Peptides against a protein of PDB entry 6GMG. Designs and how they scored, part 14

Target 1, 331 residues: chain A of PDB entry 6GMG
Amino acid sequence: DSDDRVTPPAEPLDRMPDPYRPSYGRAETVVNNYIRKWQQVYSHRDGRKQQMTEEQREWLSYGCVGVTWVNSGQYPTNRLAFASFDEDRFKNELKNGRPRSGETRAEFEGRVAKESFDEEKGFQRAREVASVMNRALENAHDESAYLDNLKKELANGNDALRNEDARSPFYSALRNTPSFKERNGGNHDPSRMKAVIYSKHFWSGQDRSSSADKRKYGDPDAFRPAPGTGLVDMSRDRNIPRSPTSPGEGFVNFDYGWFGAQTEADADKTVWTHGNHYHAPNGSLGAMHVYESKFRNWSEGYSDFDRGAYVITFIPKSWNTAPDKVKQGWP

## One batch from the design tools (peptide; aimed at target 1 G63 D255 H277)

Design b1_p19_1_s1 (made by RFdiffusion4, then SolubleMPNN; from b1_p19_1, 15 letters changed)
Fold by OpenDDE base, seed 5:
Structure b1_p19_1_s1 (fold): chain B 331 residues (1-331), chain A 19 residues (1-19)
Amino acid sequence: as target 1 above (331 residues)
Amino acid sequence: SEEIERGYQSWLDKGKSLY
């Protein structure tokens, strides 16, 4: 029960974390110990270590989304999302493939759609776009300059994003970022901001007006990226979990993984930080744990989800929540 | 609120294979 959620207590600023525990290719620790690591490594504002505030600890306490929340500085809006979908593979498998033994047609179609997404290509697209945005942010001291730079970059690369509407999430994302407007953040200066990436896993079959089969096995047509741009319309994502296929079965509504702005060129070596559930040390769920996973472990996901989106947002360059290098675990 | 919180699954600690 969400009513069992507790805000983790403050950790002394200079308290060093205990060693993380290896777990299935991940580094794992309890949330309080992550706070210790966060204060040592990620808390810096203008190079100065900070204690995680009560507000930040409260955000963090929400679990996987809390990790992204505390590091991005805002609750994820997921508006600027990217994915990669192989339409030819999808069509071919639907035409020439067959349901497995005991698999319904709807289950087959849902599975084929899920398998037609390429998580690595989706991630690479987001990184590509983030790189373009970062170049556009550089030396842009107002939003108009940023937008002009962005359009020029896109034109030079012949990127389909150049044709997006000025009101699209792509062009409006910066202005809609609270930290951009904050005096101690961007202060309306794009050059003080940088693009960062997180990922969301979620269920496609969220349309209540659709068939029960789509809610159970996925909606093959939902949350596909637009051709050329890779943009995913996330407006229909309402955090609705997969519908149970058997009595007593339940699914998680989403998962979030924080990447930030790592410069590691090999996707497989990138580190994704995420949490298991909300912090409930006195409840049935227990204390929240934080995981630092390699891309393979993150992108594998769970059967609870059939979509993965890679989302771009912005943070002030003065924050160290998105360093160029993330070390897995502690020490 | 429940809307912004993730539910519990036992596989969160161990991982779970897709379909």
Scores: peptide ipSAE 0.023, ipTM 0.677, DockQ to the pose 0.273
OpenDDE base, seeds 1, 2, 3, 4: peptide ipSAE 0.026, 0.024, 0.024, 0.026; ipTM 0.705, 0.694, 0.695, 0.701; seeds 1, 2, 3, 4 fail the geometry check

Design b1_p19_1_s2 (made by RFdiffusion4, then SolubleMPNN; from b1_p19_1, 14 letters changed)
Fold by OpenDDE base, seed 2:
Structure b1_p19_1_s2 (fold): chain B 331 residues (1-331), chain A 19 residues (1-19)
Amino acid sequence: as target 1 above (331 residues)
Amino acid sequence: MEEIERAIESWRAKGKSLY
């Protein structure tokens, strides 16, 4: 019940976290302890540590999306999303593959589509684009300069994104970022901003006008990246979960993982921060837990989801919510 | 906020923990 959600209490600014515990290859802790870590490590504005505000604690209390929300400073809009899909693999497997014993044709096609996404390549594409954007931001003191720099960078790299419309989420993402316009944020100065990345796991079969099979087993044609750009049209993502395949079965609508702006070149060594559910310490779900997972653990996902997208947004450089290095767990 | 709450809480409150 939504009424069970509770905002975690404030933690003293100088309170050190308790040790995290290993859990299924991840580092795990309760949300209150994450707040302590966040205050010590990620809270800094202009180099000064800050207590997590009540508003930020409320955002965080929403679970997996709350981790991304508090660190990005805004609720995820998912407008600038990237993925990688192997069309040849998909076609070949559909042609030459066979359903497993007891697997329906729709289930087979959904599974094959899911398996045709490459999470690592999707992540790398987002990192590549974020890097281009960061170069475009670096010396740009107005939006026009940023856009000009961005177009030049894309042209130099022969990147298909150069052909996107000026109104595309790709070009409008910065201007649509609230913290860019804030006086204590970007103050309309692109050079004060940096690109950051988060990931969303979700279900492809969300179209209510489609077949029940697509809602149960996935829509093989939904949420594919555009060739060349890697852009995913997220407009049809309505946070609708997978439909049950058996009585009593239930699926979750999404998962969010925060990466930020880590500089670790090895994808497998990058750390993704996410939450299990909304904070309900007095409810059936219990207290929210925060996980810090390696990429393999994050990208594996769950049967609840058959799509992963890697999304770019922006935060002020003065924020420390996206440091170059993220250490898994505590200490 | 209502839309966000609906999107987030309505589906996760099924007693299924992802982790």
Scores: peptide ipSAE 0.030, ipTM 0.724, DockQ to the pose 0.571
OpenDDE base, seeds 1, 3, 4, 5: peptide ipSAE 0.028, 0.028, 0.029, 0.027; ipTM 0.712, 0.717, 0.714, 0.707; seed 5 fails the geometry check

Design b1_p19_1_s3 (made by RFdiffusion4, then SolubleMPNN; from b1_p19_1, 14 letters changed)
Fold by OpenDDE base, seed 5:
Structure b1_p19_1_s3 (fold): chain B 331 residues (1-331), chain A 19 residues (1-19)
Amino acid sequence: as target 1 above (331 residues)
Amino acid sequence: SSALEQAYQSYLDKGKSLY
């Protein structure tokens, strides 16, 4: 029960982390040790280390979403989300493929849809867009300049995003970022901000008015990216988990992974930071653990989820929560 | 941030349990 959630205690600013331990190709540690690492590596504001505040520790305590929350500075809204879906593969497999032994038609269709998403291409699209946005931000000292730059960049690349409405999450994302407006953040200066990326895994079959089969096995038509842009309409994501297919079965509502702004060109070498569950040291779930996973480990996901989205948001450049290079574990 | 937190409070209480 979420009532067991506890805010991790403060860690001294200069306390060094204990070594992480390997876990299925990941680096793993308890949340308090991650706080220690975070203070040493990611806490910097204007080049100065900061102790993780009580508020930040509270955010972090929420688990996987907490990792993204503390590093992005806001609870994920997921509005500017990207994915890649192979429509031809999907149609072909539906037409020519067959359910596996014991697989229902609905289960087959849900699986085929899931398999038609390409996590790597989705991630690549998000990185591409983030790069465009960063170029648009670089010398823009007001939002108007940023938007003009963005439109020019998109036009130069013949990117379909140039046709998005001005009210689209794509164009409104910066102005809707709290840290952009903060005096010690962006201070309404786009050039003080940078685009960052996180990922969300979730379930497609969230529509309670749809069939039970869709809720159990996925909605093949839900949360597909728009052609050309790669944008996913996340408005219908209400953090509803997959419906159980058997008695006693339960699924988790979501998973979040923090990427930030790593410059590693090889997707497989990028590091994704995520938590296992909310921090409940005195509860049944136990202490929260933080994982630093390679892309392969992250993108594999779980059976709980049939969708992955890669989301762009913004943080001040003065924050070091999204460094160019992330190293797994400690030391 | 507080306003945003309030908007998602119902979801915040439904934590993940993986790993």
Scores: peptide ipSAE 0.031, ipTM 0.727, DockQ to the pose 0.204
OpenDDE base, seeds 1, 2, 3, 4: peptide ipSAE 0.024, 0.026, 0.024, 0.031; ipTM 0.676, 0.686, 0.670, 0.721; seeds 2, 4 fail the geometry check

Design b1_p19_1_s4 (made by RFdiffusion4, then SolubleMPNN; from b1_p19_1, 14 letters changed)
Fold by OpenDDE base, seed 1:
Structure b1_p19_1_s4 (fold): chain B 331 residues (1-331), chain A 19 residues (1-19)
Amino acid sequence: as target 1 above (331 residues)
Amino acid sequence: SDDIERAYQSWLDKGKSLY
């Protein structure tokens, strides 16, 4: 019950975290201990550590989305999303593959579609685009200069994104970022901003007008990336969970993982921060836990979801919520 | 923004467990 959600209490600014514990290849801790780590490592504004505000603690209390929310400074809009889909693999498996024992045709097609997405390639595409954006931001002191730089970078790389409409989320993402406009943020200066990445897991079968089979087993044609750009049209993502396939079965609506701006070149060594559920220490769900997972642990997802997207947004360079290096756990 | 937060408020309290 959402009524059980509570805001974690404030932690003293100089309080050190307790050690994280290993959990199935992840580093795990309770939310209050994450706040302690966050204050020591990620809270810095212009090089000065900050106590997590009541507003930020409130955001964090919402669970997996709360981790991305507090670190990005805004609720995720998911408009600038990337993925990778192997069309040839999909067609080949549909043609030459067979349903498993007891698997319906719809289940088979949904599974084959899910398996045709490459999470690593999707992540790499997002990193590539974020790098291009960061180069465009570096010496741009107004939005016009940023957009001109961006177009030049894309042209030099012969990137299909150069053909996107001016109204596309790709070109409008910066101007639509609240922290870009804030006095203590970007202050309308692109060179004070940097691109960051988070990931969303969600269900493809969200169209209520579609067949029940698509809602239960996935829509093989939904949320595919556009060829060349890798952009995913997220306009139809309404946070609708997978439909139950058996009595008593239930699924959650989404999962979010925070990457930020790590410079580790090996995807398998990157760290993703996420939460299990909203903070309900006195409720049935219990206290919120925060996990720091390697990419493999994050990208494997759950049966609740058949899509993964890697989303680009922006934060001020003065924030330390997206450092070059993230250490898993504590100490 | 406040508008975005209000639009998604109904979905924020959904929970899951890791295993």
Scores: peptide ipSAE 0.029, ipTM 0.715, DockQ to the pose 0.239
OpenDDE base, seeds 2, 3, 4, 5: peptide ipSAE 0.025, 0.026, 0.028, 0.025; ipTM 0.674, 0.691, 0.707, 0.692; seeds 3, 4 fail the geometry check

Design b1_p19_2 (made by RFdiffusion4)
Pose (drawn by RFdiffusion4):
Structure b1_p19_2 (pose): chain A 331 residues (1-331), chain P 19 residues (1-19)
Amino acid sequence: as target 1 above (331 residues)
Amino acid sequence: SSDLDMYMDTNRAANGRLY
């Protein structure tokens, strides 16, 4: 009867996954089966396949956060985040539009702010920034050389990110990555690391001392990207879900999607890996399923979330959780 | 973790609505 979280059992390294295919842009498989796929194509350490450890299986069993947790080796902090927001569209649709049949002004403003974000450009911005970071750490063998290389390209590219504080989440992203300092990871050598990207969908109205309207319909001024850099201040994100509008209406507080470092130029052809909920096959929600969605399927989102952030973190190059290519389903 | 608890509670409350 217990809807308790259980850890999926260990899968032998030779066990192949059951086949599955995408339908209309998304593929799904039970977590036990995804572990088999992950061990075949994502588990490599210096090209050697590995069994998903007990710890990794535990992390994975927590739901959508599990895929990102496992692939990055750290619970997501969302410290370095990017998004795109059309300020002109937002200001124009506020002073020219009107609420639709059955909207409070607070609901109208909340929706317009939501629709003003552009998740394609937001992902595209994180893409170009991560590319600059990877070029900066290619031949840099200490952090100082990495930061010098990073600032040099940003200045020459006239990127407003060059003026970020030395201790900002941007410039401190590499040094604050635990695997960067680990002797078996980056060992304080930026050339042994790689920038990767994952996404977080979440709610904007997370201030518990704010009006109910913002908790139910969103805070338009919350989690907007800074101009020039596109950085999103995630410090006030507390994993608080959207408040219900009627009794019995439940919302999920966040969703994480793993992109990694795919080379595909078509943002619409990129694959994003995420789970539906925590693993509980003996309970109410049932077994966890891992979803592999095309970008547009992922960026479609839900009414639970009115904000999207595309996050950059680092993993060691010796890993294979962010390969150049990601295939939906199996084989 | 209180964050993880919150996440599991929100999934229970959603009763699989999203999927």
Fold by OpenDDE base, seed 2:
Structure b1_p19_2 (fold): chain B 331 residues (1-331), chain A 19 residues (1-19)
Amino acid sequence: as target 1 above (331 residues)
Amino acid sequence: SSDLDMYMDTNRAANGRLY
């Protein structure tokens, strides 16, 4: 599908980025210029800036997922995902609401379900959990200590996550992070790691055994967060796009946005970094572009998607891919 | 199809959609 994908060339370590361009409230630039910014701002290992490696440039070249990939250090697994869903709103709207003119029942139900998700609350839940995890990571020098700290923190907050199984993505996420085990990463020391957040947009109607209507208009029951925890079972996400509703129509299968570990308390001021498509400078798609969007722009998503999840993973504290403050654009 | 086999980009290109 991406035979014309090209790995962006290396950029000199000291090359400064060109100015970003504004685009619908976003800051936008070509991928090579993002590499320049990345090297100046995000590349630091143990305080020393690094040239983006060929491997990292290859990861980046995959588009939106590539941005999250290069900054998290691994391809997204999406296992530890959070969202917020208003069950009462959903039920009430289904009962008392009416389809719009020309809207089918399935289309109505899909839309109502989509509208029953609260992106801001979902994001806040992920941030809350990440904070708990970061406290648990602090001064924990082995996994056992981390897990004990985590359970204690959850108990103190009366958080429903305390009841999760030991094998759940919540408790297993750290041990399943490659960089945690790397000598120059965590080196099996939780205190060297920090929790980070990215977001995925995707389609709910991915079950091929379901009705065509669900595939076209969404599955109202799919990918809902568990009550109390906010955890979303992502096991059924297979990157299947929305089904066309008319001939020639096609939808994108997913979108990824990188948040990292920003400390900005106002969600609306947080910056999300994402890409448009794989890098194909000699192909019909053209060069990959990278966007830095505010939360409003990111969370709005596209009609291609009816679900948003906020995912927690871990990176070494020695990496600067998730700084406390992210500045939109350049300079 | 693996995560890497199904690219968002081809579908986006087909629709002429850009960010």
Scores: peptide ipSAE 0.036, ipTM 0.729, DockQ to the pose 0.543; fails the geometry check
OpenDDE base, seeds 1, 3, 4, 5: peptide ipSAE 0.032, 0.027, 0.029, 0.028; ipTM 0.736, 0.717, 0.728, 0.701; seeds 1, 3, 4, 5 fail the geometry check

Design b1_p19_2_s1 (made by RFdiffusion4, then SolubleMPNN; from b1_p19_2, 15 letters changed)
Fold by OpenDDE base, seed 2:
Structure b1_p19_2_s1 (fold): chain B 331 residues (1-331), chain A 19 residues (1-19)
Amino acid sequence: as target 1 above (331 residues)
Amino acid sequence: SEEIEQAIQSERDAKRKLW
């Protein structure tokens, strides 16, 4: 199939956005209008508005992942991911619960596993860790100082992350961030960087060697967070979608939502920015739309997904792609 | 990376079904 994806055209730097429209509790707009908003609100480098570059517009054109890509400055690697899973709830429901009418055992187990994840607690864990990282970054002028600060902060909080290997994604995430090494970014100075958060929705049943039932209804044991740390091993996530349960059924491989570094204490009031599909204005899919959703609407996800992970990465503090406050929609 | 390319292609195919 011919790649109908098109890079959105450049928008004048001073062009104001058109009003967003409500869509099922979300604010919605076409991608070009999001570019206008982005230039007005999020484009700032060292306090100066920037026109979205052709490269950035190309990244954005990839849809949901494109929103995270353009705002984080890199394609998501998903290495530092967090979630929360209620093991007691899972065990209890499996023991005492019953499949619904027409529900298979595998479907029941997959559903129970999905319902045993707490999206809010997963998000809060990521925010907690990001906060610890930000404290470690604040006065660190080299990576060694950052790592030392991080270990001290974790020790003070009696956080299980203190026991992670030095080569783990947790400790290596900063050094592996391209913008940290850039002269106009972090310039190898941790104090110029801040932790940011995005979320990925995906399917648990991705193991091709597993049963067909797990691929159709989920793998109850896959992508669980480690106890104490909340870290999710994302190494098995290969962007494989859910297998069809009926003829003609198809599922999406992933969804990405951008949170950044909002300081809103109430999780339910936080805004998540995401896209529907790649930009194909002349194709059957049509133009890409960007959504700004409240946490409730984001975390609900779709039946395509049974896992949600909250991922930490880093951006330069000079970037305004992760402001303290995000307003839903326009104006 | 090849993985990114595969992910992008998969997104193209999958998002078509939801939206």
Scores: peptide ipSAE 0.029, ipTM 0.637, DockQ to the pose 0.460
OpenDDE base, seeds 1, 3, 4, 5: peptide ipSAE 0.024, 0.022, 0.026, 0.023; ipTM 0.650, 0.658, 0.636, 0.655; seed 3 fails the geometry check

Design b1_p19_2_s2 (made by RFdiffusion4, then SolubleMPNN; from b1_p19_2, 14 letters changed)
Fold by OpenDDE base, seed 4:
Structure b1_p19_2_s2 (fold): chain B 331 residues (1-331), chain A 19 residues (1-19)
Amino acid sequence: as target 1 above (331 residues)
Amino acid sequence: SSELEQGYQSELDAKNRRW
């Protein structure tokens, strides 16, 4: 229960992290040690290290979402989400494929749908869009200029996003970013902001009005990206976990991975930062651990989830929570 | 509403697998 959650204590600003532990291709550490690393590497505002505030530590204590929260500066809203779905593969496999031994039709369809998502292409789409947005931001000193630049960039690339409504999450994302409006943040100057990316893993079968089979095995039609844009409608994501398929089975509601604004062109070399659960050092779950995973390890996900989305948000350029280069682990 | 609060709380509390 959330009642066991504890805010990690403050760490001295100059305290160096202990070495991270290797964990199946990931680097792992306890949350307090991550705070130490964060203060040394990611805490910089205008080039100066800062101690993680109590508020930030509290955000972090919520687990995987907390890692994204502390680095993005706001609770993830997941409105501007991208994915890639191979519809031809899906249709072909449904037509020509067969359920495995002991697999129900619903299980088969859910699995085929899950396998029809391409995590790498979804990530690449988000990076492409973030790049376009960053170009639009670069010399824009007001929102109008940003939007004009964005539309021009999209038109030049013949990108279907140019046809999105002005009120869409795509065009409204910047104005809806609290740090954009902050005096010490963007100060309403788009050129002071940059696009950043995080990923969310979640369950497709969240509709309570749907069949039990969809809740147990996935909804093959849910949370697919729109053709051309790659946008995923996240409005129906209510953080409902997968329904148990057997007595005593339980699934996790979601997972979040922080990417930021890494410039590494090879997806396989990118680092994703995530947490295992809320911080409960005196509870049954224990202390929160933070993981830094390569894309391969992150994108594998878990059986708890059959959807992955790559979400774009914005942070001030003065923050160092999304550096160009991220080093896995410590030292 | 209680539903929004429950939804919000459920969103905040991340219970992931320990690996």
Scores: peptide ipSAE 0.036, ipTM 0.724, DockQ to the pose 0.198
OpenDDE base, seeds 1, 2, 3, 5: peptide ipSAE 0.031, 0.029, 0.032, 0.029; ipTM 0.718, 0.711, 0.717, 0.730; seeds 3, 5 fail the geometry check

Design b1_p19_2_s3 (made by RFdiffusion4, then SolubleMPNN; from b1_p19_2, 16 letters changed)
Fold by OpenDDE base, seed 3:
Structure b1_p19_2_s3 (fold): chain B 331 residues (1-331), chain A 19 residues (1-19)
Amino acid sequence: as target 1 above (331 residues)
Amino acid sequence: SPEIEQAYQSELDAKRRRW
């Protein structure tokens, strides 16, 4: 019940976090303790620690999306999303593979499609693009200069993104970022902004006009990346969960993981921050917990989801919500 | 934006699992 959501109370600015709890290779803590960590590590604006505002605490209270929301400064729009799909693997497995015992054809096809996504390659593509964007931002003092730099970088790399329309999410992402226009943010200066990454897990079978089998077992053709660019059309993602396959079964609508702008080259060593559910300390769900997971733990996902996308957005460089290095847990 | 409002409402209405 959404009515059970509570905004976590303010934490004193100088309050240190309690130790995180190890949980299946992740570091786990209650949301209030994450606020304490956030204030110590991620809250800095222009080098000064800030208390998490009531608004930010309210955003955070929404669970997994709240972690991405508070760190990115905006509700996720998911417009600039990347993934990697192995078309040859998919075709070969459909041709040569067989349904498991008790597995329907639709279930088999949905599973094969899910398994044909490469989370690591999808993440690497997003990082590659973010790096290109960051180079384009670095010396650009207006949007026109940024776009010119971006096109030049893409041309130099022979990247298929150079062929995207000027109105595409790729080219419009910066101008559509509220913090870019804020006086205390980018102030319309691209060089004050940096690209950051988060990930969304969601269900492919969201088309209500499709077959029940697609809603239950996935739509093998939905949310595939475009060849060459890796761009995923997210316009059909409406946060519709997987349909139950048995009575009493229920699935979650989405999961969000915050990566930011970590410089760790080894994907397996990167840290992803996410929440379990909205904060309901007096409700059936209980208090919100925040997890800091390694890439392996994040990318594994859940049966609730058969798609993962890696999304690029922007934050001001003056914010410390996306540092070069993220330490898992506390201390 | 309408998209944010829709996403917000969807998030509020959906039950999330405990990890």
Scores: peptide ipSAE 0.052, ipTM 0.760, DockQ to the pose 0.249
OpenDDE base, seeds 1, 2, 4, 5: peptide ipSAE 0.044, 0.052, 0.043, 0.043; ipTM 0.755, 0.764, 0.754, 0.762; seed 2 fails the geometry check

Design b1_p19_2_s4 (made by RFdiffusion4, then SolubleMPNN; from b1_p19_2, 15 letters changed)
Fold by OpenDDE base, seed 3:
Structure b1_p19_2_s4 (fold): chain B 331 residues (1-331), chain A 19 residues (1-19)
Amino acid sequence: as target 1 above (331 residues)
Amino acid sequence: SPEIEQAYQSELDAKNRLW
């Protein structure tokens, strides 16, 4: 029960982390030790190391979403999401493929749809867009200048995003970022902000009016990216978990992974930070653990989820929660 | 928006996977 959630205690500002432990190709640690690392590496505001505040520790305590929350400075809204879907692969596999032994038609279609998403291309698309946005931000001192720059960049690249509505999540994302408006954040100056990326894993079969099969095995048509832009309509994501396929089976509602603004060109070398569950040291779930995974480990996901989206948001450049380079584990 | 607040509360109370 969420009632067992506890806010991790404060850690002294100068306390160094204990070594992380290897865990299935990931680096793993308890949440309090991550706080220590965070204070040493990611806490800096205007170049000054900061103790994680009680509010930030409370955000972090919510688990996987908490990691993204504390580093982005806001609860994820997931409005500006990207993915890549291979329609030809999907059609070909449906036509030429057959259900596995014991696999229902619905299960087969759901699986084929899941496998038709390309996580690497989805991530690459988000990085491409973030790069365009960062160029548009760099010399823009008001939102109008940012939007003008953005349109110019998109036109130069012949990007389909140039045709999006002015009220779309793509163009409204900056203005809807609380830290952009904060005096000690962006102070309404786009050039003080940078684009960052996180990822969400979730279930496609969330429509309660759909068939039970779609809720159990996935909705092959749900949460596909728009052609040309790669934008995913996330409005139907209500954090509804996969329906059980057998008695006693249960699935979780989502997973979040924080990437930030790493400059590593090789996707396989990028580091994704995520949590396992809310912090409940005195409860059945136990203490929250934080994982730092390589892209391969993150993008693999779990059977709980059949969709992965890569989301863009913004943070002040004065924050160090999204450095150019992230080192896995400690030391 | 009320919709965001409702979604926020729902997400906050949800369990995550054990790893």
Scores: peptide ipSAE 0.035, ipTM 0.715, DockQ to the pose 0.171
OpenDDE base, seeds 1, 2, 4, 5: peptide ipSAE 0.027, 0.028, 0.027, 0.033; ipTM 0.730, 0.676, 0.729, 0.706; seeds 2, 4, 5 fail the geometry check

